# Ledger of designs, part 56: peptides against a protein of PDB entry 4ASU

Target 1, 270 residues: chain A of PDB entry 4ASU
Amino acid sequence: ATLKDITRRLKSIKNIQKITKSMKMVAAAKYARAERELKPARVYGVGSLALYEKADIKTPEDKKKHLIIGVSSDRGLCGAIHSSVAKQMKSEAANLAAAGKEVKIIGVGDKIRSILHRTHSDQFLVTFKEVGRRPPTFGDASVIALELLNSGYEFDEGSIIFNRFRSVISYKTEEKPIFSLDTISSAESMSIYDDIDADVLRNYQEYSLANIIYYSLKESTTSEQSARMTAMDNASKNASEMIDKLTLTFNRTRQAVITKELIEIISGAA
Target 2, 83 residues: chain B of PDB entry 4ASU
Amino acid sequence: FTFASPTQVFFNSANVRQVDVPTQTGAFGILAAHVPTLQVLRPGLVVVHAEDGTTSKYFVSSGSVTVNADSSVQLLAEEAVTL

## One batch from the design tools (peptide; made by RFdiffusion4, then SolubleMPNN)

Design b1_p11_8_s1 (from b1_p11_8, 5 letters changed)
Fold by OpenDDE base, seed 3:
Structure b1_p11_8_s1 (fold): chain B 270 residues (1-270), chain C 83 residues (1-83), chain A 11 residues (1-11)
Amino acid sequence: as target 1 above (270 residues)
Amino acid sequence: as target 2 above (83 residues)
Amino acid sequence: SIVLDPDARLP
């Protein structure tokens, strides 16, 4: 490589490093906020899931329609955040298909759509974009919930797949169940709740769905920002190492050029 | 007893004497060993009666309340503020 | 694809 080539590459990598450092700081700020906002969201979301756990809601085996909601975002440069969700979605879809279930997919975040488009395009009901620019709100979750409920897809059971935040260096892709109104209303374990009006139950289920989606969005966001912070740190370190290597190469090449020029001068060669 | 909004936790697995909730079917008091029920909140006042006799008041916009067979209660409001 | 609206609420 010529000195010019090395210099150009150095400049490029230095610029990338500046960007990655900046992105790290932005991700750190967003992570700090997300982590604070996740604390109440967990209590809220886990509280919403408590019914399903306590009532042991089960879907009859003869029911065939299954919904998968994958929760991610539009934003890249966050390590395996998107691929982890997509991988689990694919695995779940394959397992369900092997069990003779019909599978439909909702993708939250354009990255889910992008990853699964080639293999699962026909299974998508709807996708949501403009995810990840701002922290998710309960309103956002409500939009997703309403869209699902208005989709006309009469699922029996569903799965919401998202990255649960563990720590600044760890997340885990997890699945939580979602149930249709019919599944909840027909569950034997719900007999202890028999005095519940059907309209009340419908409204309750709508809130429950929104609550669970909101929780998943908050977990996903926190995981994503943490992962992005780590990814940008790694990118910055890699850039630094490359800069060091290229700087050494530059110095060696410069010396070689000087030596060559001296030889040309001494020898009279062009 | 758990009482939370998406953004704030007021009670987390706490023991309380009574919780008065505004529901679409009417306001009712949740006492110990209340029958299992699911309700949807209407805008209104939530009153929490602690075991020590203290009373806390909250305004909620909407949400849900669950009373389980194990006497656990989840009050999940879309928006809630202390009064 | 649907754009999320932060002001959207359940009915």
Scores: peptide ipSAE 0.245, ipTM 0.931, DockQ to the pose 0.826
Fold by OpenDDE base, seed 4:
Structure b1_p11_8_s1 (fold): chain B 270 residues (1-270), chain C 83 residues (1-83), chain A 11 residues (1-11)
Amino acid sequence: as target 1 above (270 residues)
Amino acid sequence: as target 2 above (83 residues)
Amino acid sequence: SIVLDPDARLP
């Protein structure tokens, strides 16, 4: 490689390093906010899931329609955030299909669509895009919930798959159940709940769905920002190492050029 | 007793004496060993009676309330403010 | 596809 080539490459990598460092700082700021906002969201979301855990809602085996909601975002450069969700979605879809279930998919975030389009295009009901630029709101969750409820797909049970935040260095892809109104209303365990008006139950379910989606969005966002921060840090370090290596190569090449020039001068070959 | 909005937690697994909630069917008081139920909140006042005799008031917009068989209660409001 | 943020200018 010529000195010119090395210099060009050095410049390119240095520019990348600047970008990755900047992105790290942005991700760090977003992470800090997301983590703060996750605290109440987790209490809220876990509270909403409490019914399903306590009532032990079960879907009869004869029910065949299953919905998978994958939660991520549109934005890349966050490590395995999207691929982890997609992998679990694929695994679950395959398992459900093997069990004779009909599977439909909702993707929250364009990355889900991008990853699964080739293999699961026919299973998608809807995809949500423009996810991840701003923190998710309860309004966003409500829109998703409403779209699901109005989709016309009468699922019996479903799964929402998202990355749960553990720490700045750790997330776990998890699944939480979603149930249809019919499944909840027909569950034997619900008999202990006093005569609930059908309209009340419907409204309750709408809130429950929105709550769970909101929770998943907050977990996903926090996980994503932390992962992006880590990814950008790693990228910056890798760039630094490459810069060091190329700098050494540059110095060696420069010395060789100088030596060659000196030899040419001494030999009178110019 | 858990009482939260998407953005704020007021009570997290707390022991309370009584919670009065505004539901679409009317005001409903949750006491110890209340029968399991699901309700939807209407805009109105939530009153939390603590075991120490203190009373806290909140305004809620909408949401849900769950009373479980184990006496756990989840009050989840879309919006809530302390009064 | 549904856009969640309507104010987000389509690229």
Scores: peptide ipSAE 0.222, ipTM 0.929, DockQ to the pose 0.195
Fold by OpenDDE base, seed 1:
Structure b1_p11_8_s1 (fold): chain B 270 residues (1-270), chain C 83 residues (1-83), chain A 11 residues (1-11)
Amino acid sequence: as target 1 above (270 residues)
Amino acid sequence: as target 2 above (83 residues)
Amino acid sequence: SIVLDPDARLP
């Protein structure tokens, strides 16, 4: 490689490093905010799931329609965030299909669709976009919940799959159940809840769905920003190492060129 | 007793004497050993009576309240403010 | 704000 080639490559890598460092800082800022906002969101979301856990709501085995909601974002460069969710979705879909269930999929974020479209295009009901540019709001979750409820797909049960935040260096792909109104209303365990009006239950279920979606979005966002920060840090470090190596190569090459020129001068071949 | 909005937690697994909630069917008080129930909130006042006798008031918009068989209560409001 | 993808196949 000529000195010019090495110099050009060095410049390119240095520019990449600047970009990755900048992205790291942006991700760090977003992460810090997301983590703060996740604290109340987790209490809120876990609170919403409490009924289903405590009532031990189960879907009869004869019910065949299952909905999978995958939660991620539109934004890349965040390590395995999207692929982890997609992997879990694929696994769940395969298991359900093997059990003779009908599976439909909702993707929250373009990346889910991008990964699964080729293999699962026929199973997609809807996809949501513009995820990840701004922190998710309860309004966003309500929009998703409303669209699901108005989709006309009469699922019996479902699952929402998302990355739960553990720490700045760790997330875990989790699955939480979602139930249709009919499943909730028909559950034997719900008999202990006396005199629940059908309209009340419907409204309650709508809130519950929105709550769970909101929780999932907040967990996903925090996990994503953390993962992006880590990914950008790793990219910056890798770039630094490459810069060091190329700089050494440049110096060696320069010395060789100088030596060659000196020999040519001395030999009169110049 | 857990009372939270999407953005703020007011009570997290706390022990309280009584919680008065505004529901679509009317306001009712949640006492110890209340029968399990599900309700939807209407805009109105939530009053939390602590065991120490202190009373806290909140204004809530919409949401849900759950009383479980184990006496746990989840009050989840879309919006809530301390009064 | 999160929106529905118009290119998504509606059931």
Scores: peptide ipSAE 0.365, ipTM 0.928, DockQ to the pose 0.114
Fold by OpenDDE base, seed 5:
Structure b1_p11_8_s1 (fold): chain B 270 residues (1-270), chain C 83 residues (1-83), chain A 11 residues (1-11)
Amino acid sequence: as target 1 above (270 residues)
Amino acid sequence: as target 2 above (83 residues)
Amino acid sequence: SIVLDPDARLP
C-alpha cells in the first residue's frame, strides 16, 4: 500500500471512530434514562402478569389460534438485539405449527419485519414502526394494544417475545403469555374470582395487554441501549487498534520510501 | 399489596391493612383475605391504610385492581399522584 | 410515536 492509501484509510477509520464514540455517548445517556424508567415499569408490568401466574390460566389444547408479538425497534447497531427476538419468534412459530396451531405474528419495530418478512410474510398481521426514536410511553403501548384488539384476529392465546434487561452487559430473550378475553373468561381457575361483569373483564384485559406491552417495550429499550453502548464501545476499540496498526505501517512505509530515494540518489539513478 | 403507575411505584409487595379503591361499579374496600376479584378503576381517590395506622391518599385516573386468592393485590393505575 | 405501518396490510 502506498503512503497515500494508508493515509486515506487512517482518515476513514478515525472518522468512523469519532462516529462510534459519539454514538456510544448517546446510547449511554439513553441507557441511563431507560434503566431508571425500567424500575417502576417492571413493577407495573410484573404486577399485571401476576394474575396469569396466580390464576394459572391455561389455554385448552384444542384451541388452535396463536399470536406471537415480537418486540424490538427500528434502529440497528445494537448487536444481537433484533436477531435474538426474531430467532425465538421463528422457533416458537415452528413449534406451534408442528403442534397444529395457526400462528400469526405482530412485529413491534421495523427490524422484526425486515428479518422475518421473507420467510413469514403470510403470517404477519401488522407491524408497528417509529419504535426507538424516543422512550416508549404507556400511550404507545395503548396504541399497540388497541390495534391488536381491533385487528379482528381472534387468537386464543399469544406470546410476547422481548429482551429482558439483566445488566449493562446482559439481556435475555423471554416470552410472556397473552390471553384472549374468551380464554380468561372461560378459565376454570377464574371461577374463584367474584362475579366479574363481562364489560369489566373486557376493560381489564385491555389494560392488561397495554401493561404487558408497555413492560416489554421498557425492557426491550433498556436492553437495546445497553447493547448499543457495548457495540459502539467495541467498534471504537477496534478502530483504535486498527489506527495503531496502520500508523505503524505508515511509519515503516515512510522509512522505506526515504531509504529508496536515498539509494537512488547515491546510485545516480535519479 | 402492590400499587404502581407506569412511571412510579407507591407500594411494592407491602403489607397493608386496607385499601379503598374507586371502581367503575363504586367504591370498594379491600381488606385482608378479601375474596378474589378483578376491577377497573375510575378516576378518584385511593386510600391506603397501613398496618401502623397511617393513611395515604392518592388520586388515580384509570387502571385495574386485582385481588388474588393468596391475598396479593395489584393496583395498577395509568396515572397516579400522591395527595 | 409508535404507529401502525400503513404498508402492513391486515389480512
Scores: peptide ipSAE 0.362, ipTM 0.937, DockQ to the pose 0.114

Design b1_p11_8_s2 (from b1_p11_8, 5 letters changed)
Fold by OpenDDE base, seed 4:
Structure b1_p11_8_s2 (fold): chain B 270 residues (1-270), chain C 83 residues (1-83), chain A 11 residues (1-11)
Amino acid sequence: as target 1 above (270 residues)
Amino acid sequence: as target 2 above (83 residues)
Amino acid sequence: PIVLDPNARLP
């Protein structure tokens, strides 16, 4: 490689390093906010899931319609955040299909569609976009919930798949159940709940769905920002190492060029 | 007893004496060993009676309340403010 | 705001 080539590469990598460092700082700020906002969101979301855990709602095997909601974002450069969700969605879809269930998919975030479109295009009901530019709000979750409820797809059971935040260095892809109104209404375990009006139950489920979606969005966002921060840090370190290597190569090449020029001068071959 | 909004936690697995909630069908008090139920909140006043006799008041916009067989209660409001 | 992708809706 010529000195010019090495210099060009060095410049390019240095620019990348500047970008990745900047992105790391942005991700760090977003992470800090997301983590703060996740604390109440987790209490809220876990509270909403408490019914399903305590009531041990089971979907009968004869009910075959299953909805998978994958939660991620539109934005890349966050490590395995999207691929982990997509992988679990694929696995879940395959398992459900093997069990003779009909599977439909909702993608929250464009990345889910980007990954799964070729293999699962026929299973997608809808995709939501504009995810990840701003922190998710309860209003956002309500929009998603409303669209799902109005989609006309009469699912019996669903799975919401998202990355749960553990720490700045760790997340785990998890699945939480979503149940249709009919499934909840018909669940034997719900018999202990006294005189639930059908309208009340419907409204309750609307809130429950919105709550769970909101929770998943908050977990996903926090996980994503932490993962992006880590990814950008790693990219910056890798760039630094490459800069060091190229700098050494540059210095060696420069010395070789100088030596060659000196030899040419001494030999008169110029 | 858990009482939270999407953005704020007021009670997290706390022991309380009574919680008065405004529901679409009317206001009711959740006492110890209340029968399991599901309700939807209407805009109104939530009153939490602590075991020490302290009473706290909150205004909620909407949401849900769950009373489970294990006496756990989840009050989840879309918006809530302390009064 | 989070919105539906109009191109991703299955009929």
Scores: peptide ipSAE 0.355, ipTM 0.936, DockQ to the pose 0.111; fails the geometry check
Fold by OpenDDE base, seed 5:
Structure b1_p11_8_s2 (fold): chain B 270 residues (1-270), chain C 83 residues (1-83), chain A 11 residues (1-11)
Amino acid sequence: as target 1 above (270 residues)
Amino acid sequence: as target 2 above (83 residues)
Amino acid sequence: PIVLDPNARLP
């Protein structure tokens, strides 16, 4: 490579490093906020799921309609955040199909759609976009919940798949159940609950759905920002190493050029 | 007893004596060993009576309350503020 | 705000 080529490459990598460092800082700030906001959101979300765990709500096996909600975002450069969710969605969809279930999919975030559209286009009900630009709010979750409930798709059971935050260096893709109003109302385990008005139960379910979606969004966001921060840090380090290597190459090449020129002068070939 | 909004936790798996909640069907007092129930909150006052005799008041906008068979309670408000 | 993708037609 010529000195010019090396210089051009150095400049390019240095620019990339600047970008990745900047993105790391932005991700770090967003992560810190997300982690703080996740604390109450987790209590809130886990609280909402407590009924389903304690009541041991089960969907009858003869029920065939299953909804999968994948939760991620629109933004890339965050490692395996999107692919992990999509992978689990695919696996779940395949397992359910093999069991004779009808599977429909909702994507929260454009990246899920981007990954699954080719193979699962016919199974998609709706996709939500503009996810990840700002921290998710309960209002956002409510919008998603309402759209789902108003979609006209009658499901018996559903699964919400999202990345649960563990630590700055770890997340886990998890699945939580979603139950239809009919499933909840018909569950034998619900018989111990005092006479619940149908309207009350409907409203309760709307909140429950919004709650779990909100929770999943908060977990996903925290996981994503952490993963992005790590990815950008790694990119910055890799760029630094490449800069060092290229700098050494530049110096060696420069010395070689000088030596060649000197030899040409001495030999009279110049 | 767990009482939280999406943005704030007021009680997390705490033991309380009584919780008064504003439900759509009326005000409801949740005591120890209350029968399992599901309710939806209306805008109003939540009153938490702690075991030590202290009373805390909150205003909630909406939400849900769950009383489970194991006497655990989840009060989940969309918005809540301490009074 | 999170919005429904208008290109995603509900079946």
Scores: peptide ipSAE 0.341, ipTM 0.937, DockQ to the pose 0.114
Fold by OpenDDE base, seed 2:
Structure b1_p11_8_s2 (fold): chain B 270 residues (1-270), chain C 83 residues (1-83), chain A 11 residues (1-11)
Amino acid sequence: as target 1 above (270 residues)
Amino acid sequence: as target 2 above (83 residues)
Amino acid sequence: PIVLDPNARLP
């Protein structure tokens, strides 16, 4: 490579490094906010799931309709955030199909549709977009819940798949259950909850769905921003190492050019 | 006893003496060993009676309350404020 | 705000 070629490449990598550093700072700010907002959201969401865990609600084997909700976002450059959710969705869909279940899919975020639409287009019910530009609110979760409930798809049980935040360097893709009103009302373990009005139970389930979706969105957002921050940090470090290597190459090449010119002068071949 | 909104935690797995909640079917006092139940909140006052005799009041907009067989309680309000 | 994709399938 000529000195000009190396210089051009150095300039390009330096520009990339500036961009990745800027993106890291933006992701860091969003992460700090997301982590702060996740603390109460986690208590709230885990509290909503407590009934299902304590009552050990199970769907009868004769029930076949299963809904999978995948939660991610529209935005890239965040490592394996989207692919992890999509992989888990594919695995769950395959397992359910092997068990003779009918599977339908909801995607929260454009990336879910982008990854799965080609292979699972016939299973998609709806997809939500404009996810990830701003922090998710309970209102956003309520919109998703309402659209699901009004979709006309009468599922028996479901799975919500999202990335749970562990730390700034770690997340885990997890699955939480969603149950239909009929499944809850018919569960043997619910017999201890006597004198529950049908309208009360319906409203309770609407809140439960919104609560779980809200929780999943908050976990997903925190995981995504953390992963993006890490990815941009790694990209910046890699760029730095490449700049150092290219700078050494530039210096060596420059010396070689000078040496060549001196030889040409001495030999009279200049 | 857990009491939270999407944005704020008031109690997290705390021991309390009694919680008064405004439900759509009426006001309920939740004591220790209350029978398991599911209820939906109406706008109104929540009163938490701590074991030390202190009383805290909150206004809630809507939400749900769960009383489990193990005496755990989850009060989940859409919006809540301390009074 | 989060919105439904207009190109989404209806059940």
Scores: peptide ipSAE 0.353, ipTM 0.936, DockQ to the pose 0.115
Fold by OpenDDE base, seed 1:
Order: structure tokens, then C-alpha cells, then sequence
Structure b1_p11_8_s2 (fold): chain B 270 residues (1-270), chain C 83 residues (1-83), chain A 11 residues (1-11)
């Protein structure tokens, strides 16, 4: 490689490093906010799931329609965030299909569709976009919930799959159950709950769905920003190492060029 | 007793004496050993009576309240403010 | 705001 080639490559890598450092800082700021906002969201979301856990809602095995909601975002450069969710979705879909269930998929975030469209296109009901530019709001979750409820797809049970935040260096892909109104209303365990009006239960279910979706979005966002921060840090470090290596190569090449020029001068071949 | 909105937690697994909630079917008080139930909130006043006798008032919008068999209560409001 | 992808398949 000529000195010019090395210099050009150095410049390119230095520019990449600047970009990755900047992205790291942006991700760090978003992460800090997301983590703060996750605290109440987690209490809220876990509270919504408490009914299903305490009531031990079960779906009869003869019920065949299963919905999978995968939660991620539209944005890349965040390590395995999207692939982890997609992997879990694929696994769940395969297991359900093997059990003779009908599986439909909803993707929250364009990346889910991008990963799964080729293999699971026929199973997709809808995909949501514009995920990840701004922190998710309860309004966003409500939109998703309403679209699901109005989709006309009569699922019996479902799963929402998302990355739960653990720490700045750790997330875990989790699955939480979603139940249809009919499944909840027909559950034997619900008999313990006194005289629940059908309209009340319907409204309750709508809120519950929105709550769970909101929770999943908040967990996903926090995990994503953390992962992006880490990914950008790693990219910046890798760029730094490459710059060091190329700088050494540049220096060696420069010395060789100088030596060659000196020899040419001495030999009169110049 | 857990009382939260999407953005704020007011009570997290706390012990309280009584919670008065505004529901679409009417306002009612949740006492110890209340029968399991679930309701949808209407805009109105939530009153939390602590064991120490302290009373706190909140205005809530829509949401839900759940009383479980284990006496746990989840009050989840879309919006809530301290009064 | 989060919105439906217009290219999404209808059920």
C-alpha cells in the first residue's frame, strides 16, 4: 500500500471513530433517561401482569390460535438486541406449530420484520414502525393495543417477547403471556373474582394489554440504548486499535520510501 | 398495595388500611380481606388510608384496580396526581 | 409516534 493509501484509510477510520464516539454519547444520554423512566414503568407493567399470575390463567389445549408480539425498534447498531428477540420468536413459533397451533406474528419495530419476513412472511399480521426515535409513551402502547384489538384476529392466547433490562451490560429476552378476553372470561380461576361485568372485563383487558405493551417497550428501549452504547464503545476501541496499527504501517512505509529515495540519489538513478 | 401510573409510583407493595377508588360502577372502599375483584377507574378521587392514620388524596384518570385472593391490590392509573 | 406500517399485511 502506498503512503497515500494508508493515509486515506487512516482518515476514514478516524472519521468512523468520531462517529461511533458521538453515537456512544447520544446512546448514553438516551440510556440514562430510559433507565430513569423504566423504574415506574416496571412497577406499572408488573402490576398489570399480576392478575394473570395470581389468577393462574390457563388456555385450554384445544385452543389453537396463538399470537406472538415481538418488541424491538427500527434502529440498528445495537448488538444482538433485534436478533435475540427474533430468535426467541422463531423458537416459539416453531414450538407452537409443532404443537398444532396456528401462529400469527406482530412486529413492533421494523427490524423484526426485516429479520423474519423471509421465513415467516405469511404469519405476519401487522408491523409497527417509527419505533426508537423517541422514548415510547403510553399513547404509543395504546395505539398498538387498539390496532391489535381491532385487527379482527381472534387469538386465544399470545406471547409478548422483548428484552428485559438487567444492567448496562446485560439484558435478557423474556416472554410474557397475553390472553384474549374470551380466555380470561372463561378461565375457571376467574370465578373467584366477584361479579365482574362483561363490559368491565373488556375495558380491563384493553388497559391490561396497553399496560403490558408499554412495559415491554420501556424494557426494550432501555436494553437497546445500553446495548448501543456498548456496541459503539467497542467500535470506537476497535477503530483505535486499527488506527494504531495503520500508523505503525505508515511509519514503516515512510521509512522505506525515504531509504529508497536515498539509494536512488546515491546511485545516480534519480 | 401498589399504586402507580406509567410515569410515577405512589405506593409499591405497601401496607395500607383502606383505599377508596372511583370506578365506573361507583366508588368503593378496599379494606383488608376484600373479596377478589377487578374494576375500571373513572376520573375521580383516590383516597389512601395508611395504617398510621395518614390520609393521602389523589386525582386519577382512567385505569384499573385489581384485588387478588392473596389480598394484594394493584391500582394502575393512566394519569395520577397528588392533591 | 409509533404507527402501523402501511405495507403490513391485513389479517
Amino acid sequence: as target 1 above (270 residues)
Amino acid sequence: as target 2 above (83 residues)
Amino acid sequence: PIVLDPNARLP
Scores: peptide ipSAE 0.344, ipTM 0.923, DockQ to the pose 0.114

